# Designs tried in a protein design run: peptides against a protein of PDB entry 5Z08. Part 48

Target 1, 168 residues: chain A of PDB entry 5Z08
Amino acid sequence: RQKDEWAKKTSSLMKQLDWFIGEHLGAMLAAEELGGPVVGELMEIDPDDLSAGFNAHGKLKKATSQPDLDRRQRRIDDIWGPQDEQGQAHKRKRGADEALAASAEMRDLIEQLMNKLVEAGGDNSATYVEIPRESAAARFLVRSKVAMFHPNDARRLRLVDFGRDLDD
Target 2, 222 residues: chain B of PDB entry 5Z08
Amino acid sequence: GLPRLIDAIEEASKIPAKRRQTPIKPTIEKLTTHLYTHGASPDSLLRLADLLTLRNHLDQASLAAITRNLYPSSTVSDEVVLRFIGALGHGQLKPTLALQALFLRWLVMVYHLLENPGVLGQVYGVLFDLLDTAAIRPQLCHLLALVTRRKHVRPFRIQAILTLSRQTGGDPNLTGLLRVFKNYYPEIIVGDATKGRASAFKHPDPQWRQHLDEIQQRRSEA

## One batch from the design tools (peptide; made by RFdiffusion4, then SolubleMPNN)

Design b1_p11_4_s1 (from b1_p11_4, 5 letters changed)
Fold by OpenDDE base, seed 5:
Structure b1_p11_4_s1 (fold): chain B 168 residues (1-168), chain C 222 residues (1-222), chain A 11 residues (1-11)
Amino acid sequence: as target 1 above (168 residues)
Amino acid sequence: as target 2 above (222 residues)
Amino acid sequence: GLADILKAMKL
């Protein structure tokens, strides 16, 4: 009985999470990847600082003159630039595509993190997923206290095991 | 009249209290009495908003007294609203957080008199980004509860509230705001953050509301 | 899928 209620509750939570990722979180993660506001951290982000992106700790990177600034700035200019009707349709489509991509990345990352947690059989050292980059998705999970980076390696991410802290 | 009282206070506000030839308190009392009796016109509201929001030599008690008596006789313009919003946050040039809380309370109490309620929706991000500031959070959550529309209910904001709720031990104002969000998206996973007591966001001052209504009724009869 | 992972975590 309790296991079934927990299973139903967890299934419901996962459906809600999937919906949340698809309908909303993906677009915001995409916006964050594009130099939009950080999901859940109130930083006074100067528009110029938005272009610099965020570091592994969700902190604003100093505006380094790196060529990726031009791509993000183009995307900001593509968001805020002159609203020609054709440009708006392409911008909306591109924004939707980026939101879908961010949603997919978040879903995949969550899936990998959960799979590693299951596979580890209780070994916390084996629960780490290697992430190819510090994504908005990864940062979001860390800010949410859902995941943690390895203390010595920001390329390794694991789920926070909330269950163990209740049993200890 | 009210404009002359504002003129006198504006001039006095440029001078440190110790260097004023005349005490400003009697002029502030005349102003607050006038505001209580007649309210402020849109033009007077703008001038008073500048006095309240810009750094000057007026004492905090005088600024608070003006704010507590800031009854609009008519509507509240976008410009007046934006002065108060622009005064929010941290900084040496910003009003005190106590005064900012009074401004937010005022915006809640006059929300129905805004010429364009949508203006607050445009600055929703600015308001939301101040939720970490504990001193203004109660009034800020109340204002956000009034302003929030479906377009504002974004997962980053949901997550930000959830995170901040955990960090604050379940602030009832955050729980209240999260319930407002949940009205737009019932499927929002709030976990334990909604199990706590939520603020009901009741009108901050029923007597102030009644007096405002009396001032507003006189306008409709004229 | 996420649902299968949740089933596996209950094992």
Scores: peptide ipSAE 0.012, ipTM 0.274, DockQ to the pose 0.098
Fold by OpenDDE base, seed 2:
Structure b1_p11_4_s1 (fold): chain B 168 residues (1-168), chain C 222 residues (1-222), chain A 11 residues (1-11)
Amino acid sequence: as target 1 above (168 residues)
Amino acid sequence: as target 2 above (222 residues)
Amino acid sequence: GLADILKAMKL
């Protein structure tokens, strides 16, 4: 009985998280990956301003000109630049595809983090997921204090064990 | 006594106003006067919660008057709390949003009398998911500010409040709730959403509080 | 799946 109620509550929370990732967080993470506002830092960007495209005066300061940043900036400009009606449709589609990709990345990351937490059986050293890159998803989880990087290896991410803080 | 007044109102609540042989208003006035003077026992409080939350033929003014005089003479049970929480949200069977706002306000005002404050923490998700409902948001944020613990401060909830704060142009109640979240995790990056005016979540009715304290004191002396 | 994950976070 209690396990079933817990399972139902958990399933409900999962559906809510999945919905939240798909409907809201994925688009914001995609925007961050595309060089838009950092999810949780530059939170003043209206989703409608995200949909409307950044006008030229959103001076994100000149981060140093590494050529790969220019490609991301071009992708931002390609996603958010002034395009005719057909271009806006293509931008919206590309933005939707990036949001879907970011949503998938966040889902997969959460999945891995949770699987490792379960598999570790209480061994905190075994709870680390190796991440291929510092994604917007990973950074978001860390900023939100749900995950933490390994102190000596920024490629290792684990969930914060909130249960341990309840036993202390 | 109070039980007989509740009996009369329960029976009247089953009948449309136009088909009642006697006006209910005098009985409601007697009830509210009794509640103001003596408060409601746990049993009476449960019965009144059912009258307030279940669909019946009572008018909105009567329901609001009962809610405004719903002084507990004792503690508030989980069952009573769950009646009010179950009445929240959208739907044809739900009370009006105006009445739901009064219920949330009541829960804020009686929070210190809950037999188990943890019950609200168990339904935290239900409450949180209603933050988009503008009509109840002020009282809902206040209640959430009281209920929120570290375990409730999750990334998706942080981001949901932040998103909703943007969509609402920085609702002071959401800003206040974000500040509560930030108290548990100071390192949460919340951007400028916390720099704006925030609700202080002050007691919504100091006179009601004072009168509640007087009712509660009389019970401790009995 | 993601549902099993949130189950694990509550454990």
Scores: peptide ipSAE 0.015, ipTM 0.269, DockQ to the pose 0.197; fails the geometry check
Fold by OpenDDE base, seed 1:
Structure b1_p11_4_s1 (fold): chain B 168 residues (1-168), chain C 222 residues (1-222), chain A 11 residues (1-11)
Amino acid sequence: as target 1 above (168 residues)
Amino acid sequence: as target 2 above (222 residues)
Amino acid sequence: GLADILKAMKL
């Protein structure tokens, strides 16, 4: 009974999360990946600092590799550049495609994190997902205190297990 | 008394104006005069909330007049609040956006009389999702400024306000709401969105407040 | 659990 109610509640929440990801969060994450404002970052980041990206600790990476910055900046300039009418339609389509891609990445990451939590059977060491890169999606989950990085390996992300605090 | 006036208006609300045997306007004027003088009891508030929020044959001027005189003589129940919240947004069965703006203004003005202020916090998402509706945004931002607690200040809502602020050219009401969010999390990066003019969310009608206080005081002395 | 966090994120 309680498991079935929990499963129904979880399913409802997942549907609501999926909707939120698709309608809102995907576009915001895409904007962050394109060097836009950080979704829910609570620290005054200088726009120049935003361009440098975040390290595994949520600190600014020193701008070491120039080439990825130029691609992001070009995309920002392509998004925010002068609003010619034909440019707006292509920009809107590209923005929609990037929002869809960010939505898919967030959905996949959440699914992996949840699957690992279920598979681990209470072993916190087994709940880590290996992430190929520090995405806006991963950073968002950490800033939201939904996920945490492994203390020694920023490529490993896990859900915060709130279950222990309810049993105490 | 007030119940008999509500009965007459409820019966008239079922009938199209062209088919009524008697004009409803004199009864509406008696109702609004009574409400102005004595306020509405919790039971009368619920009945009036149904008249205001449910589709009926009352004209918009009558509905607006009732709403402008909807002084609570006591507290405002969760049920009354939820009637007004349920009436918000787009839909064929929903009140006009102009009337919805009056409902939100009313909720702001009676916020201190809610039996459970937490009820608005429970429907915070419903209210927040309506921020794109320009016609109700000023009153909605004011209500959200009162209702917002630390639990409601989430990264996605911060970003949603930032996005909507950019799309609206920096609506002062959105800037005001973002400043309320920043009070709970001073560290929130609001960028240039907070450098603009913000609404101070002052009481929308000081005369209405004073008259409400007089009605509430008379109850405490009785 | 995660559901409560997701719920708290939606709250």
Scores: peptide ipSAE 0.010, ipTM 0.272, DockQ to the pose 0.137; fails the geometry check
Fold by OpenDDE base, seed 4:
Structure b1_p11_4_s1 (fold): chain B 168 residues (1-168), chain C 222 residues (1-222), chain A 11 residues (1-11)
Amino acid sequence: as target 1 above (168 residues)
Amino acid sequence: as target 2 above (222 residues)
Amino acid sequence: GLADILKAMKL
């Protein structure tokens, strides 16, 4: 009975988490990746706003005609600067694609972290997932105190064991 | 004990070497031996940080010897960190660049013992603006590699590193720091600046690390 | 928040 109730509750929470990732968190994480605000500073971001890019302060920029900037400056501006008008249709698609990519990354990361926690059988050293980069997803989990980096290796991430602190 | 040795050195530091009644070297040797054996408490560490960072009459060899033996027996406070950060850069009142490089190396080696690692993130701009100083750049890049978080990786800093990397002919420490930045933003195109040899930011002194671990372990058993 | 959801998933 308790195990079945736990399984149902876990399933319900996973569905709610999946929904939250898809509907809200993915776009916010994508905005953070594109140089926007940190998740929690901005509650809602339209994928269309991701196409405009962000300034150095994480504020939305209007699409302005960029002068012929050096190819390197254009690349920096592609990350944090206003995106050029000529790409608007490609840009809306890019914003949506970035939100989808961020959602997928968050889902995959959570899955890997949970799987490693289960596989480790209580060995905290075996609970680390190797991450290719410090993504907005990874940082969000760390800021939320859900995950922690390995103290000596920022490419290794693990879930915080919330169960142990309750039994002591 | 360590406090009495520090007292004697503090008093001697106020007096020019030519006017001292007794040579300070034997007292420095006793201090460094004590530090090597037992480490420095937080209070002693702060006093030693002041001796190392404030202008006084201690010779460079003595200051370097203290810095090389500056093993914390426990944690490193924000105040101690800020003393060393405040000592960085150019100026007649600041320590030599050689000594500053030793301080930066020390901060790298004790980074895991900081009470608040975030303190270095708060002074990130101060550290970053010193990257043009070639004499401290290797250790500074290593420290920045540890300290850098997403909030620090800004377009202007990326551009500054790229510019400085070009100006320096691709300093491997700057290339290493750019790789750290790229870990936060993989889409950063660093161009030819990353094709060069990058520093791996290995621990500066493995023997020093091992000895620090031994000092730290003795505290956990006491 | 998400932290509570994730905390509840580990319980």
Scores: peptide ipSAE 0.016, ipTM 0.282, DockQ to the pose 0.191

Design b1_p11_4_s2 (from b1_p11_4, 7 letters changed)
Fold by OpenDDE base, seed 5:
Structure b1_p11_4_s2 (fold): chain B 168 residues (1-168), chain C 222 residues (1-222), chain A 11 residues (1-11)
Amino acid sequence: as target 1 above (168 residues)
Amino acid sequence: as target 2 above (222 residues)
Amino acid sequence: GLADILRSKKL
């Protein structure tokens, strides 16, 4: 009975989390990855409201930044660049694609973190997921106190095990 | 006069200290005394900027002493500014990071005397990309705080400061720069990065400022 | 927590 109620509550929580990731968090994480506001202060910034606030008339001349930094910067400049009409539809589509990508990254990261926690069988050293980069998703989980980095390796992330503090 | 002192130092700068026939220190002291008393003209500033920024055989103490006494008697040209900006960063041909920090401090203290303050805005990216260099970060953040306009506050730069703030454990200079960014875009969520102590970016040397004002005032009366 | 749901599905 209690296990079934727990399974139902947690299934409901997972559905709510998946919904929250898809509908709200993905866009906010995409905005953070693109150097927008940091998720975790209660400002629901609509991506459209962000785009309205940053009047991007400044053509940043390309400093010879590394090609990958240039690509992210271009994506940001494409998101925050001058609103030509054809640019708005492409901007909306690109914003939606970045939100979907951020949602997928968050879902995958949560799944990996949970799987490692389950597999570790109570060994805290085995609960770490290796992350290829410090993503907005990873940072959000840490700021939310849901996850923590390894003290000596910021490429290793684990869930905070709140259950241990309740069984004492 | 000042040009002859610069000539002597330029010639001495080409020769290793061990091979100089005469010690340069007395000439440096005469130069710094002259600079303290009269300041440097735009032409003298350019020549001194070259001495300070180009690789030569002058010792670090002499270069630092010149920089600490580099009072403009007039305005500061774009060319002088660009010499100092071009001297920033890592590399064997670059000045030491300690000297670069003095250059950035100098640019902060003479910012109001720039012929074209917009020149720093044009090189904003170059300055911003050096924020990872801890040794120059305090002065660099202060300069960026003066230079930053709405056009410079971009999402990638917000994220870069936030990332660097996390990596540095909340450097108060980065927090101060984020507050400057937030003045242009109040909607910037800075999270815990702004809950910490921020630098107020006060004038680095009030006595130097007062002495600069005295030098500048003598020019307006002449 | 979410981890225990994943455990309960592997059971």
Scores: peptide ipSAE 0.008, ipTM 0.270, DockQ to the pose 0.105; fails the geometry check
Fold by OpenDDE base, seed 3:
Parts: C-alpha cells; structure tokens; sequence
Structure b1_p11_4_s2 (fold): chain B 168 residues (1-168), chain C 222 residues (1-222), chain A 11 residues (1-11)
C-alpha cells in the first residue's frame, strides 16, 4: 500500500515536472541560453520574447532579421548588437524551437542523472553524468540544489543524494 | 575544546609576538590538530575567518597553517564567505597575497559546502576585477570557473579576459576561464587565446578533499 | 526506481 501510494505520488510529481518543463521551464531555460535572465529570477518569459533576444542587461531586445547560423552559436555581435524590427516571425518559431530543445535537454539530463544514481548502487563516484556543455538545464539543477558538479570537473554532474539520510 | 583554543589565539592576536608572555605556536598546533581531527563548526569558522582576514599580530605561518586545516564540519555560511572575499585585493589592512591565494583555494575546495553558492555570484564583479593580480590569478580563475554563470559572461568581461590574456602571454588560467565563458556563449570568438594550454581546474588537493569528506561523514553519523 | 519512472513516462 505505501509503496503504491509512493509510486502514484512519484508518478504524479513526474507528470507535473514534465508539464512544468514543457510549459514554463523550457522557455526560461531557452531564454537563459539566449542571454536572457537566469532561471529563478521571477520573469515570465513569453516564447515571443525569446525570439527578440536579450540585451547585455538581460532585457528584451526588439526583433532583428539575421539568418540561421548554427542556432546556439550566435555571434557576440548578434547578442549585443543594435536592434532592427523585421525578423519577428522567424524569431518566434526559433524561440519555440529553442524552448523545445531546452525542454528536451532538461528531460534527458534528469533521466541520465537518475539512471546514474540508480546504477551506482550507492557509490557516489559512479553517479556522475558527463555533460558535453554547461547547459542552462545543468545550471538550473545546480542552482536548485538538486544536482552538483564534480568539484574537479565541471563536465561531471550528479544528483544530490537526499535519500542516503533516509535509509540510515 | 575548539572555542577555548580560538579564545586564546584571539587574545594572543592582539599582542605583538615580541610582547607575548607565552609562545603562541603550541596553541596554533593544538588548534590545527583539532581542526584536522574534528573540523570547524559554523560559529568557529566565522571566528577563524575573522582571525584570518582581519589585521592582527599573528604570523603568516600560523595563518597559513590555520587556513590549510580549515575543514568545515558542517556548512559554510555567507558571512564566512564574505569575510574571505572582503579580504581580497590590495591594501594595508588586507592579508598578504599569498594568504589570499590560500583563501581562494579554500573557497574552491569547500564550494560544495556553501549554504548559498549564489553569494559568490553576487560578488562576481569583485572577484573578476582582481584577475590582473598575478599572485592570486590561478586560484581566482579556478573559483571564477566554478562561480561563473551566464549572467556574468558580459562583453566587457570577455574583452577584459582577452586583453589580459594577451598582456600575460596567454596565462593558462585565463584561457581556462575563457573556455568556461565559451561554454555559455559558444560563439565567443576567442581567437588564438583559447588555442593555447588551458588549466583544467582540477581539485587543488585530493587528500584535503578526502579528509574533508571523512569529517563531513562523521557529522552525518552523529 | 526513479529512472524507471522517467523511462516509463517517456520523459
């Protein structure tokens, strides 16, 4: 009975987390990935705002038209350069795509972190996931105190094991 | 206990070494032995941070010995962190640059024990503006590598690192920090500055880490 | 385990 209730509660929490990632967190992470505000600063970021980009102060930029160079590698000048009007519609689609990509990255990262925790069998050294980059997703988990970087290698991330204190 | 040892050292710190009735070294050795065995509580850490960061009559060897044995038995408060950050830079009231480097190294080694890791992000500018200080740059770059978030990666700071890297002949610590910046903005054209050898920012002292973990584990079992 | 829950939910 208690195990089943726990499984149901965990299932419900994971659904809520998935919803939260899809509806809110993905866009916020994408905003952070585009130079916007850091997730946890209470700004509702509209996907449309992601499209406009952010200035050096993390404030919304007006929409500029420039083409699809490798989406995550926008030139410093494109991030910090002057704002022109025309590029709004392509940017909205791009903002939505970046939010979806950020959502997928967060989901994948959480999955990997949880899998490694289970596989490690209590060996904290084996709980580290290798991350290709310090993503907004990874940073969010660390800021949330849900994950921690390996103290020697910022490419290694693990969940904070809250459970060890419960089984002793 | 530890509080009494700190009391004795605090009192001795007010008096020039030549005017002390008793040598302080045996008390420092007792303190460092105690710290090595048991670590320091949050309250003791704050008191020790004040001893380490405020100008007093303790000798540099004693201050360094305390810093090298400054194992937290618990968490590290924002106040303790801010004491060490406030001790950085140039000034007659500041600790020596050698001691500041030890403080930065300590902050790197205890970063995972901070009650609020965000506190270092709030003082990011203070840390960043010290990168020109060669004596602390290696440890400072390592700390900044841990602390840096997207909000900190600004064009002026990118340019500052690039400029300083050129001026220093490509300091590998600056190259390492610039690679961290590039992780937030892959588009950062770092030019030749990142083609050089970069610091990997490995843990400064694996043995110190292991011993810290043993101290932390004993607290969780108590 | 938590991992199985994530996998089972196509997260």
Amino acid sequence: as target 1 above (168 residues)
Amino acid sequence: as target 2 above (222 residues)
Amino acid sequence: GLADILRSKKL
Scores: peptide ipSAE 0.014, ipTM 0.257, DockQ to the pose 0.164
Fold by OpenDDE base, seed 4:
Structure b1_p11_4_s2 (fold): chain B 168 residues (1-168), chain C 222 residues (1-222), chain A 11 residues (1-11)
Amino acid sequence: as target 1 above (168 residues)
Amino acid sequence: as target 2 above (222 residues)
Amino acid sequence: GLADILRSKKL
């Protein structure tokens, strides 16, 4: 009974996580990979604040009415923006493709992390997933305190085992 | 030999200084003298990287002395590099920021001996996200200046440096890094952040370089 | 396991 309820709750949470990755997180991760804002440091992006760009701490710059900031953001957008209408369509398509790719990468990374945690049977040394690069997905999980890098190997990532912290 | 000195220091590192039967300083001095004379093999470098990066009972002066004498006799493996990168940042298990600055300085000085310089490019984000840490920023910017490629120059990183440069009053190391970014994208408006003295990212220790070259040369003759 | 749940949804 309790195991079945736990399995059902876990399945429901995984469904919600999968939905969240597909509908929201993938696009945000893709934006980060494309050089947009850092995911998780910006909870509430006011559309007006998006135009102002992000500070080094991931905080939305208040749209300070300073025309120089808008000019800089425009130039960054011009540098990385599509040059023509075909470039806009290509950029939209690329953005959608990058969002799908980021969603897939995040799902795959979570799967690997969870598998390693289960397979390790309590051996913390065996819980590490080797990551080919520091991705937006990996960084997001670390910033969210869901994962951590190996203290001596930035290519190794593991889940934070919240279950152990309750028993200690 | 060097392995036996490392063994003795590894064992001593497990024991608090007050509980050691013998002072570790003489063994550290023998180690640093050996390193200065002969350098460290790849295997010895890995063991020393673990001693430097893992939490143990070695004192900061000993760790700093080892780091200052950490001459590679050969190449530097990805594993050794990753040990030092993993040791960066804030946390109770992390080395002191002063020691982290020495690690970054070391990575700059041995960059030409890396088996795969691309390894630093793979962890570029880890390094970049530490730029707000003032204590390591000078050496971090220098390392990033060596590592940066076009693929790393992204809009968010440009904005992050520009913002941090404004927040720091135009740190010359950030200005130097922005110039490196501008080499890949000349159209980047660095604005007033380029108004000022940029760091030239000169070699941190010319004497250390010369001594490293002497150690490396002796190996090629053997 | 959780792995199988995640795999079963990617298929």
Scores: peptide ipSAE 0.014, ipTM 0.268, DockQ to the pose 0.109
Fold by OpenDDE base, seed 2:
Structure b1_p11_4_s2 (fold): chain B 168 residues (1-168), chain C 222 residues (1-222), chain A 11 residues (1-11)
Amino acid sequence: as target 1 above (168 residues)
Amino acid sequence: as target 2 above (222 residues)
Amino acid sequence: GLADILRSKKL
């Protein structure tokens, strides 16, 4: 009974988290990956603003036409393509695709982190997930105090087990 | 007048209490009496905000007394608001957390007098990131409850509140803020986090409100 | 496990 209620509650929270990731967080994480403001500093990212990219200070860049910047910056600049209606539609589509990719990365990372926490059976050393890169998703979870990096290895991330701190 | 009192306090604030030729307390009392009777003009508010937020040699009791009597006679500018917001958080140059709580309480009480309430929306992230600071959380949640619009109800903030609510054993202020979020997105499943007692975010000081209204009315009649 | 709960709800 209590396990079933906990499973239902966890399940409900996970659906909310999934909705959250899909509807809003993905776009913000995509913005951060594109050099936008850190998630938490971004108030509203219009997918159209994602297309305008961000300067080294995390401020919206004005659409400047220069072609030679790096591939991710080219994706931003290709998102910055001519402000014709077709260019805007392509910008919106690319912004949506980056938001979907960021959403998928966040979902996968959370799933891995949660699985490792369950599998570890209480061994904190076994709760670490190896991350291939310091993603906006990983940084977000750490800033949110939901996850922690291994003190000696920034490629290892674990969930903060808040449940244990309540039983002590 | 009020400007001369502020001048005297500004000069005294540059000098450690033990090195002052004259006690500042009588001047602080004159200032607070004047503020209570007449309120502060926009220009005086800015100068007082600097005295309250910048590191100086004024004692905490004097700073708290000024803050408790900081009645605007008119509107509150964006610049004044930003001084108080800039004073929030942890740091050696920041005011004490007790004084920061008074600033947040003041912002709640004068929210309706802001020249541009949208300025608080622009710094929403700064305010939100301070929710883990227990000493200011009650007033911070109240201010956020006033400031929150649909654009601010982001899922990362929902999750952050949910997480912090679990960590705090369901702080009523966080529950109250989460209910405000749920008003914009009813589909937010807050689970047990909203089943608990929530703060109603009532006005922090009804007597202060009444006295502010009296000061504001006298200006509209002049 | 939590994985199964997450997977069961992608359905």
Scores: peptide ipSAE 0.014, ipTM 0.262, DockQ to the pose 0.073; fails the geometry check

